# Designs tried in a protein design run: peptides against a protein of PDB entry 4A54. Part 30

Target 1, 94 residues: chain A of PDB entry 4A54
Amino acid sequence: MSVADFYGSNVEVLLNNDSKARGVITNFDSSNSILQLRLANDSTKSIVTKDIKDLRILPKNEIMPKNGTKSPSTNSTKLKSAETYSSKNKWSMD

## One batch from the design tools (peptide; aimed at target 1 M1 F6 D54 I57)

Design b2_p26_1_s1 (made by RFdiffusion4, then SolubleMPNN; from b2_p26_1, 8 letters changed)
Fold by OpenDDE base, seed 1:
Order: sequence, then structure tokens, then C-alpha cells
Structure b2_p26_1_s1 (fold): chain B 94 residues (1-94), chain A 26 residues (1-26)
Amino acid sequence: as target 1 above (94 residues)
Amino acid sequence: SKEEEEREKKTKELKEAIEKELKKAE
């Protein structure tokens, strides 16, 4: 099997510094020893394989915590249209 | 579970694939 057979798999990577990364395998560069993951925020993380302490495939149903796109609370600032009372000063020509 | 065992197997296969491809690139 090749690493390419696992593209699209959701994985957890434990790094040598005990940090963790979770993402979908998108690419593997054997020449540069780089595993590429797409993270939950759609960013890409490149991990050097020498920094990997452990790796595991996650269940498909583990919803990567979608960074809850906080729907921008559209503070609908109701711009109260200031009715500019155009006081038409009727210049009475005398 | 059978599913967990299959994931563990696939995980092992992935690790082996990484190691194999790294060795080929050397």
C-alpha cells in the first residue's frame, strides 16, 4: 500500500513535542518527508515525519469540531434613516 | 469492536506505507 491510498483519511498526529494535530491527509512528500494535513479550519499543515511520535486514523464520524463559524452576529444596526426634513425654505420672492 | 480493529489495522498499514516510501526516497 502507498500513503496515497490513505488520502482523505482523518488522522490524529502526535508530535514529539507532545502537541497534537488533527486533519485529513491531503498529500505526502516522501522526498522532503512531509505529511500534509487539511485542518478543520480548512488551513493546511505540513508536518515533517521526523517530528511525528505517533499517528492514528480517526473514525469517519468524528466530526472535526467545525470551528463554529460564529455567524457574524450581523448587528443589524438599524441605521435609522434620519429623515432629513428638507425644510424647503420657500424663498418668497418678493 | 470490529470497526476499531479495522482502524487499528489501517493505522498500522499507513505507518508502514510512510516508512516504506521514506526509505525509497533515501
Scores: peptide ipSAE 0.667, ipTM 0.924, DockQ to the pose 0.526
OpenDDE base, seeds 2, 3, 4, 5: peptide ipSAE 0.663, 0.637, 0.661, 0.661; ipTM 0.924, 0.921, 0.923, 0.923

Design b2_p26_1_s2 (made by RFdiffusion4, then SolubleMPNN; from b2_p26_1, 10 letters changed)
Fold by OpenDDE base, seed 1:
Structure b2_p26_1_s2 (fold): chain B 94 residues (1-94), chain A 26 residues (1-26)
Amino acid sequence: as target 1 above (94 residues)
Amino acid sequence: EEEKKKLEEETKKLKKAIEEILKKAE
């Protein structure tokens, strides 16, 4: 069985520095022992396998936290249309 | 539970595959 058999799998990688990465396995560079993950933001992270402390395959249904598009809080700033009272200063030119 | 066991087994296989590559690189 090769790492390639797991391409497309969603994985969580725990690194030796206790940081975690989650993504889909897209490639493995056997020459350099580098695992490539596609992250939720569609970026690619390269992980040196020697830095991996632990790894687990995640269920397919675990929605990679889509970068929650913060729905722009439509701050409906009701711009109260300041009724510009056009004070018609009728300059009476006598 | 069966799915969890399957994922665990697959995880073990993936780990083994990575370890085998690391051993060959040494």
Scores: peptide ipSAE 0.568, ipTM 0.884, DockQ to the pose 0.575
OpenDDE base, seeds 2, 3, 4, 5: peptide ipSAE 0.560, 0.545, 0.543, 0.568; ipTM 0.883, 0.881, 0.880, 0.883

Design b2_p26_1_s3 (made by RFdiffusion4, then SolubleMPNN; from b2_p26_1, 10 letters changed)
Fold by OpenDDE base, seed 5:
Structure b2_p26_1_s3 (fold): chain B 94 residues (1-94), chain A 26 residues (1-26)
Amino acid sequence: as target 1 above (94 residues)
Amino acid sequence: KKEEEELKKKTEELKKALKEELEKAE
């Protein structure tokens, strides 16, 4: 049985750093031992197999929690254009 | 229960497949 037989499976991966990833297996790079997951936000996460501590296949009906990617509020730092107040030096010639 | 057991079995098969791929790369 190959990893390819599990393409399209929804998995939860526990990494060695105790972080978790959830996604659908989309690809496996045998040359580099990299598992690719499509995440809920449609991004792809590449996971090196050696970094996997544990994994489980999730039931199809488990709604992937939309990790509310807090959109980094791009605080548009309104670059207040420093209006260079041209100090009109009124050279009073007197 | 049957579905859970099937998912568990598939999980172990996937773990085995990943392990085999890792061993081939080494």
Scores: peptide ipSAE 0.655, ipTM 0.918, DockQ to the pose 0.569
OpenDDE base, seeds 1, 2, 3, 4: peptide ipSAE 0.649, 0.655, 0.640, 0.648; ipTM 0.917, 0.917, 0.916, 0.916

Design b2_p26_1_s4 (made by RFdiffusion4, then SolubleMPNN; from b2_p26_1, 9 letters changed)
Fold by OpenDDE base, seed 1:
Structure b2_p26_1_s4 (fold): chain B 94 residues (1-94), chain A 26 residues (1-26)
Amino acid sequence: as target 1 above (94 residues)
Amino acid sequence: EKEEKEREEKTKKLKEALKKELEKAE
């Protein structure tokens, strides 16, 4: 079996530095031994295989926590239109 | 339980595939 047989698999990768990455395997660069994961935020993370301490395939139903883009509550700052009363200085031409 | 075992087997195969790629790069 090749790494390519696992494209589309959701994996958790434990790195040698004890950091974790979760994503879908999208590519493997055999020349550089780089595993590419698509993360929940649709970004791609490249992981050097030698830096992998452990990995596991996650169940398909494990809803990657959609980083709920909390739609920034548009604080409707009511721009109080300061009615600048333009005092028309009536320049009286006498 | 069957799906978990299948997933574990797939995980093992993926690890083996990655190991083989590392051995080629050495």
Scores: peptide ipSAE 0.657, ipTM 0.920, DockQ to the pose 0.564
OpenDDE base, seeds 2, 3, 4, 5: peptide ipSAE 0.657, 0.633, 0.657, 0.652; ipTM 0.919, 0.918, 0.919, 0.919

Design b2_p26_2 (made by RFdiffusion4; failed a check: a repeat of another design)
Pose (drawn by RFdiffusion4):
Structure b2_p26_2 (pose): chain A 94 residues (1-94), chain P 26 residues (1-26)
Amino acid sequence: as target 1 above (94 residues)
Amino acid sequence: EEEEEEREEETEELKEAIEEELEEAE
């Protein structure tokens, strides 16, 4: 498969200078082989791929934190609050 | 273990695609 399928993919890259960087891919130009990475810290970075020494795809979610749970639901509540509260699960022993 | 093997295969396929496109650009 081509790189277009991996656009938006979050991967880590080691450069020729033994430095590491990881981010979500946004673009790749064939003529110049230039890669833009949009990192999760709301920053954009353009890096030419010729400086890549090696490449690897990072695990999905839980990249920095380490846990041993399936985590079937994200259970996130950032911003947007309502007048209802929920704990553990809405239905139990059903 | 199956998910790790799949991710390693996808990493190899991505490396090969980048190397082909760099060779065509040269």

Design b2_p26_2_s1 (made by RFdiffusion4, then SolubleMPNN; from b2_p26_2, 7 letters changed)
Fold by OpenDDE base, seed 1:
Structure b2_p26_2_s1 (fold): chain B 94 residues (1-94), chain A 26 residues (1-26)
Amino acid sequence: as target 1 above (94 residues)
Amino acid sequence: EEEEKEREKLTEELKKALEEELKKAE
C-alpha cells in the first residue's frame, strides 16, 4: 500500500523529540519524505518522516476536539425596538 | 475488538509505507 491510501486517516504521530501531533493525513511529499497533517485548528503541519518515532491511526469517531469555537453566545441583546414614535409631522399642505 | 485489530493492522501498513518511502529517498 502507498501512503496515499491513508489520506483522510486521523493519526497520532510521536516525534523523535517526544512531541506529539494529531491530525488528518492530507498529503505526502515523496520527494522530501514529508507527511502533511491537518490539525484540529485547520492548520497544516508538515512532518519529516525521519522525525517520526511512532504513529497510530485513531478511530474515526474520535472527534478531534474541535477547538470549541465557543460560538460567541450572541447574547441576543433584545434590541428593544425603540418604538420610534412616528411623530406624525402634520405636514400642513397649505 | 475487531475494529481495533483492523486499525492496528492499518497502522502497521502505514508505518511500512512510510518506511518504504524513506528508503526510496535515501
Scores: peptide ipSAE 0.654, ipTM 0.919, DockQ to the pose 0.612
OpenDDE base, seeds 2, 3, 4, 5: peptide ipSAE 0.653, 0.617, 0.652, 0.643; ipTM 0.918, 0.916, 0.918, 0.917; seed 3 fails the geometry check

Design b2_p26_2_s2 (made by RFdiffusion4, then SolubleMPNN; from b2_p26_2, 9 letters changed)
Fold by OpenDDE base, seed 5:
Structure b2_p26_2_s2 (fold): chain B 94 residues (1-94), chain A 26 residues (1-26)
Amino acid sequence: as target 1 above (94 residues)
Amino acid sequence: SKEEEERKKKTEELKKALEEELKKAE
C-alpha cells in the first residue's frame, strides 16, 4: 500500500521532539520523504518522515480542534477624540 | 468497535507505507 492511499485521512503525528501535529494528509514527496499535512488553519506543514515517532489516523468524528485563534484582543484603545468643545463663550459685549 | 479496529489497521498500513518509503530513500 502506498502513502497516497491515505490522502485525505486525518492524522495525528507525534514527532521525535514530542511535539504533535494534526492534519489531513495532502501529499507525500517521495524524493525527500516528506509528508504534507493540511492543518486546521489551512496552512500546510511538511514533516520529514524520519522525524515521525508515531502517528495515528483519527476518527472521522474527531473535530479538528479549531485552533482558537486567540484573536489578539486588539484593545482598541478608543482614542477618545478629545472633542475640544471650543465653548464659544459668547462674550456678550454689553 | 469495528470502526476503531479498521482505523487501527489503516494506521498500521500507513506506518508500513511510510517505512517503505524511507527504505527507498536510503
Scores: peptide ipSAE 0.651, ipTM 0.918, DockQ to the pose 0.564
OpenDDE base, seeds 1, 2, 3, 4: peptide ipSAE 0.651, 0.651, 0.650, 0.650; ipTM 0.918, 0.918, 0.918, 0.917

Design b2_p26_2_s3 (made by RFdiffusion4, then SolubleMPNN; from b2_p26_2, 8 letters changed)
Fold by OpenDDE base, seed 1:
Structure b2_p26_2_s3 (fold): chain B 94 residues (1-94), chain A 26 residues (1-26)
Amino acid sequence: as target 1 above (94 residues)
Amino acid sequence: SEEERKREELTEKLKKAIEEELKKAE
């Protein structure tokens, strides 16, 4: 089995400094010993494998906390329908 | 749960895959 078989898997990586990273595996560079994760903010994090203390695959249903993209408050600016003043330009042709 | 067990198994497979590919690069 190759690491590529796990591309798209959501993982939690525990680093040697006890920090954690969560993301989707997007790439693995064996020559440089780098695991690449796509984070919740769509950024990419490169992790050197020697810095990894532990790793686990997360359930698919764990919605990575989407950085609350503030749904743009659709300020429903009620575009008040500008009453088209039909200025009846009475073009009186004579 | 069975699902959790499967996930753990996959996790171990992933770890092994990383180790094996690193070894091959060496």
Scores: peptide ipSAE 0.667, ipTM 0.926, DockQ to the pose 0.509
OpenDDE base, seeds 2, 3, 4, 5: peptide ipSAE 0.662, 0.632, 0.631, 0.661; ipTM 0.925, 0.922, 0.925, 0.925

Design b2_p26_2_s4 (made by RFdiffusion4, then SolubleMPNN; from b2_p26_2, 10 letters changed)
Fold by OpenDDE base, seed 1:
Structure b2_p26_2_s4 (fold): chain B 94 residues (1-94), chain A 26 residues (1-26)
Amino acid sequence: as target 1 above (94 residues)
Amino acid sequence: DKEKEELEKLTEELKKAIKEILEKAE
């Protein structure tokens, strides 16, 4: 199999410096031996493969820690239906 | 867990694919 067969896979990468990165494999540069990951914040991280100590493919359902995009609390501002009080201002012009 | 085993297998295949590229680049 080729690395390209794993495009779209969610992976955890452990680097030689013991740092970790999680993201979706978007590309592999064979010439430079660079693995590209799309992170949870939609940024791209380039990892030199020689710096990889270990990696694993994650389950699809493993919620990438969504950077807490605070779902805008849809303050369901109950648009109180402004009851159009038709104030019949019957201005009787008489 | 069959799913875990499959993911482990896929992981090893990915590691192999990366290793083969590194070996060819040397």
Scores: peptide ipSAE 0.543, ipTM 0.880, DockQ to the pose 0.616
OpenDDE base, seeds 2, 3, 4, 5: peptide ipSAE 0.545, 0.508, 0.531, 0.530; ipTM 0.881, 0.875, 0.879, 0.879; seeds 2, 3 fail the geometry check

Design b2_p26_3 (made by RFdiffusion4)
Pose (drawn by RFdiffusion4):
Parts: sequence; C-alpha cells; structure tokens
Structure b2_p26_3 (pose): chain A 94 residues (1-94), chain P 26 residues (1-26)
Amino acid sequence: as target 1 above (94 residues)
Amino acid sequence: SSTDWIPMREGETFEELVTRISEQLE
C-alpha cells in the first residue's frame, strides 16, 4: 500500500539525530518527500522525510497511559452538560 | 495495529519503507 492509505495515521519517528517525535500524518509530497504531522496538542509541524532514520506506528489510544482493560466505551463528557446523571451503566442485570 | 522500529536502508525510498510496514502488519 502507498502512504496515502497511512495519511492521518498517528506514528512515532526517530530522526538521524537520535531524537524521537510522534504525531498524526496530514500529507506527503512525492517530488520533495515532505511530511506534515498534526499533533494532538493542536500544533502543526512540517518535516521533510529525508531526515527520518526510522519509523513506527504507535498503539491506538492509551499511548501515554498504561491500562489492562478492554475499555469498550470512551465514557467521555467534556463540555456539553445536560440535566441527567448516569453511573456505571443505565441497565444492570438485564 | 502497532509496529516495531523499522530503520532506513541505504538507497531505500520512503515508498519502500511503507511497503515493509504494510508487510509487517499482514
């Protein structure tokens, strides 16, 4: 497969200077081989791929925190509140 | 869907590196 399939992929890259960087890919130009990475900290960074020493794809979610649970639901409630409260599950022993 | 570290080889294009990553995933 080509890199177009990996666009938007979150991976980590080690450069020729033994420094590491990871971000979500946004673009790659064939003529110049230039990669733009959009990191989750609302920052954009353009890096030419020729400075890549090696490349690896990071695990999905739980990248920084380490856990041993399936986590089938995100259960996130950032912003947008309503007048209803829910704990653990809506239905139990059903 | 994660991978091990894959270093660059001499004369290798980025497209070839992507192919090696895709093979590792299969």

Design b2_p26_3_s1 (made by RFdiffusion4, then SolubleMPNN; from b2_p26_3, 9 letters changed)
Fold by OpenDDE base, seed 2:
Structure b2_p26_3_s1 (fold): chain B 94 residues (1-94), chain A 26 residues (1-26)
Amino acid sequence: as target 1 above (94 residues)
Amino acid sequence: MATDWIPREEGETIEELFERISESLK
């Protein structure tokens, strides 16, 4: 079985420095031994697999507490449609 | 339920770790 079979799975990893990371497996780089996680804030974290001490798979239904990051008010800067001023250069052909 | 913490074995590759995890989920 490959690591790719776990793409989309929620995992929690304990690193050798006793830090924890939780996220969805998005990619594994076998050449560099790097596991990529998508975190709750939609950022990505690359983890060198040699630094992984412990790992567990989280159930799909565990709603990762979306840290209520206030949806940034998308200031929809209405790109003012540049009114194409059709300068009708009426070339008067004499 | 979440799986239990699976400790990395010495010299184990990440692929081997996930294989063990897969076996535990069967």
Scores: peptide ipSAE 0.628, ipTM 0.906, DockQ to the pose 0.621
OpenDDE base, seeds 1, 3, 4, 5: peptide ipSAE 0.624, 0.621, 0.622, 0.628; ipTM 0.906, 0.905, 0.906, 0.906

Design b2_p26_3_s2 (made by RFdiffusion4, then SolubleMPNN; from b2_p26_3, 11 letters changed)
Fold by OpenDDE base, seed 3:
Structure b2_p26_3_s2 (fold): chain B 94 residues (1-94), chain A 26 residues (1-26)
Amino acid sequence: as target 1 above (94 residues)
Amino acid sequence: METEWIPRKEGETFEELIERLAESLK
C-alpha cells in the first residue's frame, strides 16, 4: 500500500512535540518526507513525517466541523421554459 | 467508534507506518 492510497482520507497525527494536527491527506513527498494536510479551514499544512510520532485514521462519518460555509444556494433560477406561444398569425384574408 | 492510534516504531519510515495503518483497517 502507498501513501497515495490514503489521499482524501482524514487523519490525525501526533507530533514529537505533542502537538496534534488533523486534516485530509492531499499529498506526500517521499523524497523530502513531507506530508501535506488540508485543514478544516481549507488551509494547507506541510508536516515533516520524521516529526510524526503517532497516526490515526478518522472515520468518514466524523462530522468534521465543516465550517458551514453555506453552500451558496445555487438559486436554481428555474428557467421558466418560455412557453413558445405560437402566435397563430391568423392572416384573415378579407 | 474512535479509531485507535498507531504508534510509530523506532526507525520506522512513514511508508511503513502507513502500511501498518492499512493492515489495521482490514
Scores: peptide ipSAE 0.685, ipTM 0.927, DockQ to the pose 0.531
OpenDDE base, seeds 1, 2, 4, 5: peptide ipSAE 0.684, 0.684, 0.684, 0.684; ipTM 0.926, 0.926, 0.926, 0.926

Design b2_p26_3_s3 (made by RFdiffusion4, then SolubleMPNN; from b2_p26_3, 12 letters changed)
Fold by OpenDDE base, seed 5:
Structure b2_p26_3_s3 (fold): chain B 94 residues (1-94), chain A 26 residues (1-26)
Amino acid sequence: as target 1 above (94 residues)
Amino acid sequence: METEWIPRKEGESIEELFERIAEELK
């Protein structure tokens, strides 16, 4: 079995420093022993697996509180395309 | 069902930990 079999699983990890992290497993770097979690804020946390003390798989039904990601209002600054009104100066050749 | 914490064993690889987790999920 590989760690990849758990990609997409929601997990909670207890680290050696007694901190906890919760997220979805997105990647595992076997060469460096790094587990990547996508957090509730859509950021990615890289965890060195040696620092993992305990782990649990969270049940699918735990609605991760959607902390309302305030979608940064992309102020789509409508770059008003300066329509260069090429005022065709009708050179009236009088 | 609340999932249980699986403690890592001394010297256990992360792969071995996940193997044990998989066994508990069956």
Scores: peptide ipSAE 0.665, ipTM 0.915, DockQ to the pose 0.518
OpenDDE base, seeds 1, 2, 3, 4: peptide ipSAE 0.660, 0.659, 0.656, 0.655; ipTM 0.914, 0.914, 0.912, 0.914

Design b2_p26_3_s4 (made by RFdiffusion4, then SolubleMPNN; from b2_p26_3, 12 letters changed)
Fold by OpenDDE base, seed 2:
Structure b2_p26_3_s4 (fold): chain B 94 residues (1-94), chain A 26 residues (1-26)
Amino acid sequence: as target 1 above (94 residues)
Amino acid sequence: METKWIPMKEGESIEELFERLAKELE
């Protein structure tokens, strides 16, 4: 069985420093022994597996507390693509 | 059912931990 069999699972990880991380398993880098979690804020946290003290799978029905932080309406500043008007200076050689 | 914490064993790989976890979920 591989770590990939648990991709998409919601987990809580207790680290050796007593900090906790909760998120969805998105990737595992076997070469570097790094577990990647997608957090509730859609950010990615990379966890070195050596730092893991305890792990648990959360039941699907546990509504991750959507911290109702109102997604600030990121005013998508439409980057006005500066249409570089290529002024083709037609040098009319007469 | 309250989800059980699975401790990482000394020298255990994460793959081995997930194998243990899978067995507990069966």
Scores: peptide ipSAE 0.608, ipTM 0.902, DockQ to the pose 0.508
OpenDDE base, seeds 1, 3, 4, 5: peptide ipSAE 0.607, 0.603, 0.607, 0.602; ipTM 0.902, 0.902, 0.902, 0.901

Design b2_p26_4 (made by RFdiffusion4)
Pose (drawn by RFdiffusion4):
Formats: structure tokens, sequence, C-alpha cells
Structure b2_p26_4 (pose): chain A 94 residues (1-94), chain P 26 residues (1-26)
């Protein structure tokens, strides 16, 4: 497959200077081979791929934190609150 | 996820991506 399929993919890259960087890919130009990475810290960075020494795809979610659970639901409640509260699960032993 | 894949001399970026794709198929 081509790189277009990997656009938006979050991967980690080690450069020729033994430095490491990871981010979500936004673009790649064939003529110049230039890659834009949009990192999750709301920052954009443009890096030419010729400086890549090696490349690897990071695991999905739990990249920094380490856990041993399936985590089938995100259970996130950032911003947007309502007058209802829920704990563990809505239905139990059903 | 994948293992580290080094860039070879004369290798294009498209070829490097194909090598990473092979690791996904394994």
Amino acid sequence: as target 1 above (94 residues)
Amino acid sequence: STEWVELKEGETFEELVERIHEQLEE
C-alpha cells in the first residue's frame, strides 16, 4: 500500500541524529518527500522524510500510560455536563 | 503496532512503507 493509506496514522520516527519524534501524519509530497505531522498537543510540525533514519507505528491508545485492561468503552466526560450521574454501569446482573 | 524499520541506502520512502506493511500482514 502507498503512504496515502497511512495518512493520519500516529507513528514514531527516529532521525539521523538519534533523536525520536512521534505524531499523527497529515501529508506527504512525492516530489520533495515532505511529511507534516500533527501532534496531539495541538501543534503542527513539517519534517522532510529524508532526515528519517527509521520509522515505526505506535500502539493505538494507551501509548504513554501502561495498563492491562480491555477498556471496551472510553468512559470520557470532558466538558458538556448534564443533570444525570452514572457509576460503573447503567444495568447490572441483567 | 510495528517493530523499528531502518531506512536503507537508495531506498525510497514508498518502499519503506511497504516493509512496514509486511509487518502488519505477519

Design b2_p26_4_s1 (made by RFdiffusion4, then SolubleMPNN; from b2_p26_4, 11 letters changed)
Fold by OpenDDE base, seed 5:
Structure b2_p26_4_s1 (fold): chain B 94 residues (1-94), chain A 26 residues (1-26)
Amino acid sequence: as target 1 above (94 residues)
Amino acid sequence: STPWVTRKEGESIEDLFNRIVEELEK
């Protein structure tokens, strides 16, 4: 089983310096042994795996506040095709 | 709440996750 199998999992990590981090696993750099977590404020925290003391996987039922990124509604401004009103120049011959 | 799993000395991160899954399946 690879670390990639846990992408999207919500985890809590206790580091060797007694600091804690909670977030969703977004990436793992195997070459440098760095685990990336997306935090609640949408920032990314990089954790060197050697600094991990304890770890737990949190149950999926914790309602992550879906910060609804309002997809910018591209208001497709319908370019009203300017109907070129052909002014019929009635040339009255007198 | 899910249990904390303490990393063993010299344990890889993959092995740690495997142990966590094993504990959750119990």
Scores: peptide ipSAE 0.697, ipTM 0.933, DockQ to the pose 0.487
OpenDDE base, seeds 1, 2, 3, 4: peptide ipSAE 0.697, 0.690, 0.697, 0.690; ipTM 0.933, 0.932, 0.933, 0.932

Design b2_p26_4_s2 (made by RFdiffusion4, then SolubleMPNN; from b2_p26_4 with L7R V17I H21A E25K E26K)
Fold by OpenDDE base, seed 5:
Structure b2_p26_4_s2 (fold): chain B 94 residues (1-94), chain A 26 residues (1-26)
Amino acid sequence: as target 1 above (94 residues)
Amino acid sequence: STEWVERKEGETFEELIERIAEQLKK
């Protein structure tokens, strides 16, 4: 099993400096030992994996705040068919 | 709650992930 199998997983990492980071795994660079996380604010954080002390995988059932892209409610404005009032040409026969 | 997994001395990140994967299967 590779790190790529966890792409899209939400993780929390404890770093050697006792700081924590939480985000979704978006990429792993094995050559440079860099883990990329997408944070809650949609920014990307690159972490050197050597600095990771502890890691936990967060359960998928945590409601990530769906950035509710409001599906544009296509207000189908019913084009009211303009009733063409046929102007009755009153031909007054004198 | 998911459990914290501590990296072992000399363990690579890939090895850590593999160990986590094995734990998640149980």
Scores: peptide ipSAE 0.665, ipTM 0.921, DockQ to the pose 0.518
OpenDDE base, seeds 1, 2, 3, 4: peptide ipSAE 0.664, 0.664, 0.661, 0.664; ipTM 0.921, 0.920, 0.919, 0.921

Design b2_p26_4_s3 (made by RFdiffusion4, then SolubleMPNN; from b2_p26_4, 8 letters changed)
Fold by OpenDDE base, seed 1:
Formats: structure tokens, sequence, C-alpha cells
Structure b2_p26_4_s3 (fold): chain B 94 residues (1-94), chain A 26 residues (1-26)
């Protein structure tokens, strides 16, 4: 089994320095043993795998209970996915 | 919530993910 099998998975990592990181696995550099996570702010964090103490995979549907710590309202600009309503105006000629 | 998996001494990252996978199959 390769780390690539977990690309797209949301993970939480506890590092040896007791810091935590959470993000989606986007890449693994096997040569350098570096795991890349995409964070909630769309930035990328590189983690040296030797620094990983604990790891868990977060289920897709797990509504993380918003523990009431007011995460600063990052105005996540709801990127309105412009549903390009391709108005297929099927101009049905009658 | 999924359970934390603690890395074993000398365990590779691949081996860690293998153990995670085995736990998810259960």
Amino acid sequence: as target 1 above (94 residues)
Amino acid sequence: STEWVTRKEGESIEELFERIYEQLKK
C-alpha cells in the first residue's frame, strides 16, 4: 500500500513537537519523505514524515462538532461555485 | 471520529498507513 492511496483524504497529524496539523493529503515525496497537506486556507504545508507521532484519518461526512471556540470567522468567501447553468436553451422550434 | 494511530518505533510512514487501512476495514 502506498501513501498515494490516501490522496484526497482529510487527516490530522500530531507531530513530535506536539503541534497539530490538519489538511488534505495532496502529495507525498518518497525521496525526501515529505507529506504535503492542503490546509483549510488553501495553503500547502510540508511535513517531514519522521516528525509524525500520531495520525488519524477524518471521515468525509464527519461534521466536526464546531467546538464553540469561535474560530475567527474567516470570511470564507463562499466561492459560489458559479454553477454555470448551461441554460441549454433548447430552442425547440415548433 | 476515527481513532488515532500512534507510530511505532522505526515504523515507516507506509507501514503506518497500512495499519490505518487495516483499521478502516474493520
Scores: peptide ipSAE 0.701, ipTM 0.928, DockQ to the pose 0.789
OpenDDE base, seeds 2, 3, 4, 5: peptide ipSAE 0.671, 0.675, 0.693, 0.671; ipTM 0.928, 0.928, 0.929, 0.929

Design b2_p26_4_s4 (made by RFdiffusion4, then SolubleMPNN; from b2_p26_4, 7 letters changed)
Fold by OpenDDE base, seed 2:
Structure b2_p26_4_s4 (fold): chain B 94 residues (1-94), chain A 26 residues (1-26)
Amino acid sequence: as target 1 above (94 residues)
Amino acid sequence: STEWVERKEGESIEELFERIAEQLKK
């Protein structure tokens, strides 16, 4: 069994520094022993596997708390509707 | 809830995931 069999799985990792990370396994670099997690904010966290103390696979039904980071209100750049200046060709028939 | 799996001393990440897989099959 390979780590790749768990790609797409939601995991929680306890690191040696007692910090926790939660995310979806997106990649594993076996050469460098780096596990990549996609976090709730869609960022990627690279974890050196030697720093992993504990790990658990989260149930598929566990709604990852969407950290409601208020999506920055994309200032909808009001596409200035280029008012097509209808150049009314005033055909002044003189 | 899935149980935490503690990494054993000297255990590779692959071996850890293998143990996890075994637990999930139960």
Scores: peptide ipSAE 0.687, ipTM 0.926, DockQ to the pose 0.598
OpenDDE base, seeds 1, 3, 4, 5: peptide ipSAE 0.687, 0.676, 0.687, 0.687; ipTM 0.926, 0.925, 0.926, 0.926

Design b2_p26_5 (made by RFdiffusion4)
Pose (drawn by RFdiffusion4):
Structure b2_p26_5 (pose): chain A 94 residues (1-94), chain P 26 residues (1-26)
Amino acid sequence: as target 1 above (94 residues)
Amino acid sequence: EEEEELENLTLEEKTEELKKAIEEEE
């Protein structure tokens, strides 16, 4: 597979200077081999791949926090509130 | 089809495939 399939992938990269950086890939140019990473902190960063010493793909979600649950639903409610409240599950013992 | 193949890979296999893809472009 080519890098186009990995575009938008969140991975971590260690550079020649033993520094580490991770972000979601946005682009790669073949002629110059230049990679743009869009990090989740609403920042963009352009880094030429020639400075990569090594690459690795990070786990999906729970990257920083460590948990042992399946977490089948995100259960997120950021912004957009309604007049209804829900706890644990809508239906129980059904 | 490529997406389905990629989803069937483990994380270590995906990392190796990414390294090979960059090396082919170099």

Design b2_p26_5_s1 (made by RFdiffusion4, then SolubleMPNN; from b2_p26_5, 15 letters changed)
Fold by OpenDDE base, seed 5:
Structure b2_p26_5_s1 (fold): chain B 94 residues (1-94), chain A 26 residues (1-26)
Amino acid sequence: as target 1 above (94 residues)
Amino acid sequence: SRKEFLNSLSQEEKTKLLKEALKKEF
């Protein structure tokens, strides 16, 4: 298997400094030993593999907390109930 | 297919393979 086979995988990387990074594998530079991750904020983080202490592939169902672009609160435009103007039937007295 | 193969693996197995792949490219 190659690293390229795992492009698009969501991974958690534990670095030697005990920091963690989570992101999608977007690229791997074998010549420079650099793993590129797309983070939740859509930024790219380049990690030198020598700095990796451990890593794991996250389940597909783990929704990376997308920086919640607040789904535009669908302003539920309160459909103002069209007040049915009861047209007063003018009963012609005749 | 490679995709089907990978899909058949556990996350642990996939992780192992990824680690091995990273090592081989060093």
Scores: peptide ipSAE 0.610, ipTM 0.903, DockQ to the pose 0.655
OpenDDE base, seeds 1, 2, 3, 4: peptide ipSAE 0.601, 0.583, 0.585, 0.588; ipTM 0.903, 0.902, 0.901, 0.900

Design b2_p26_5_s2 (made by RFdiffusion4, then SolubleMPNN; from b2_p26_5, 15 letters changed)
Fold by OpenDDE base, seed 2:
Structure b2_p26_5_s2 (fold): chain B 94 residues (1-94), chain A 26 residues (1-26)
Amino acid sequence: as target 1 above (94 residues)
Amino acid sequence: SRKKELDSLSQEEKTKLLKEALKKEL
């Protein structure tokens, strides 16, 4: 098994400083031993593997606690239906 | 398929495998 087999998995990482990070595994740099996570805010966090104290794969049903950013009000940007300006090309055949 | 095999594993087993994979890359 390789780390790449787990790309797309949602994980909780406990760091040596007792901080936690939650995100989706997007990449692993084997040369530098860096695990890359996409966080709930769509930012990327790079974690050096040596700084990982523990980790676990979260079940698919565990909604990553969205930091209480209010659900973006679906401002239904009414896609203004581009009124098909029927450019009546009045081809005046003279 | 490898994906189907992984999907059949428990979260604990997957976690273990991921940890082992990370260790092998060090």
Scores: peptide ipSAE 0.623, ipTM 0.906, DockQ to the pose 0.676
OpenDDE base, seeds 1, 3, 4, 5: peptide ipSAE 0.623, 0.623, 0.602, 0.604; ipTM 0.906, 0.906, 0.904, 0.896

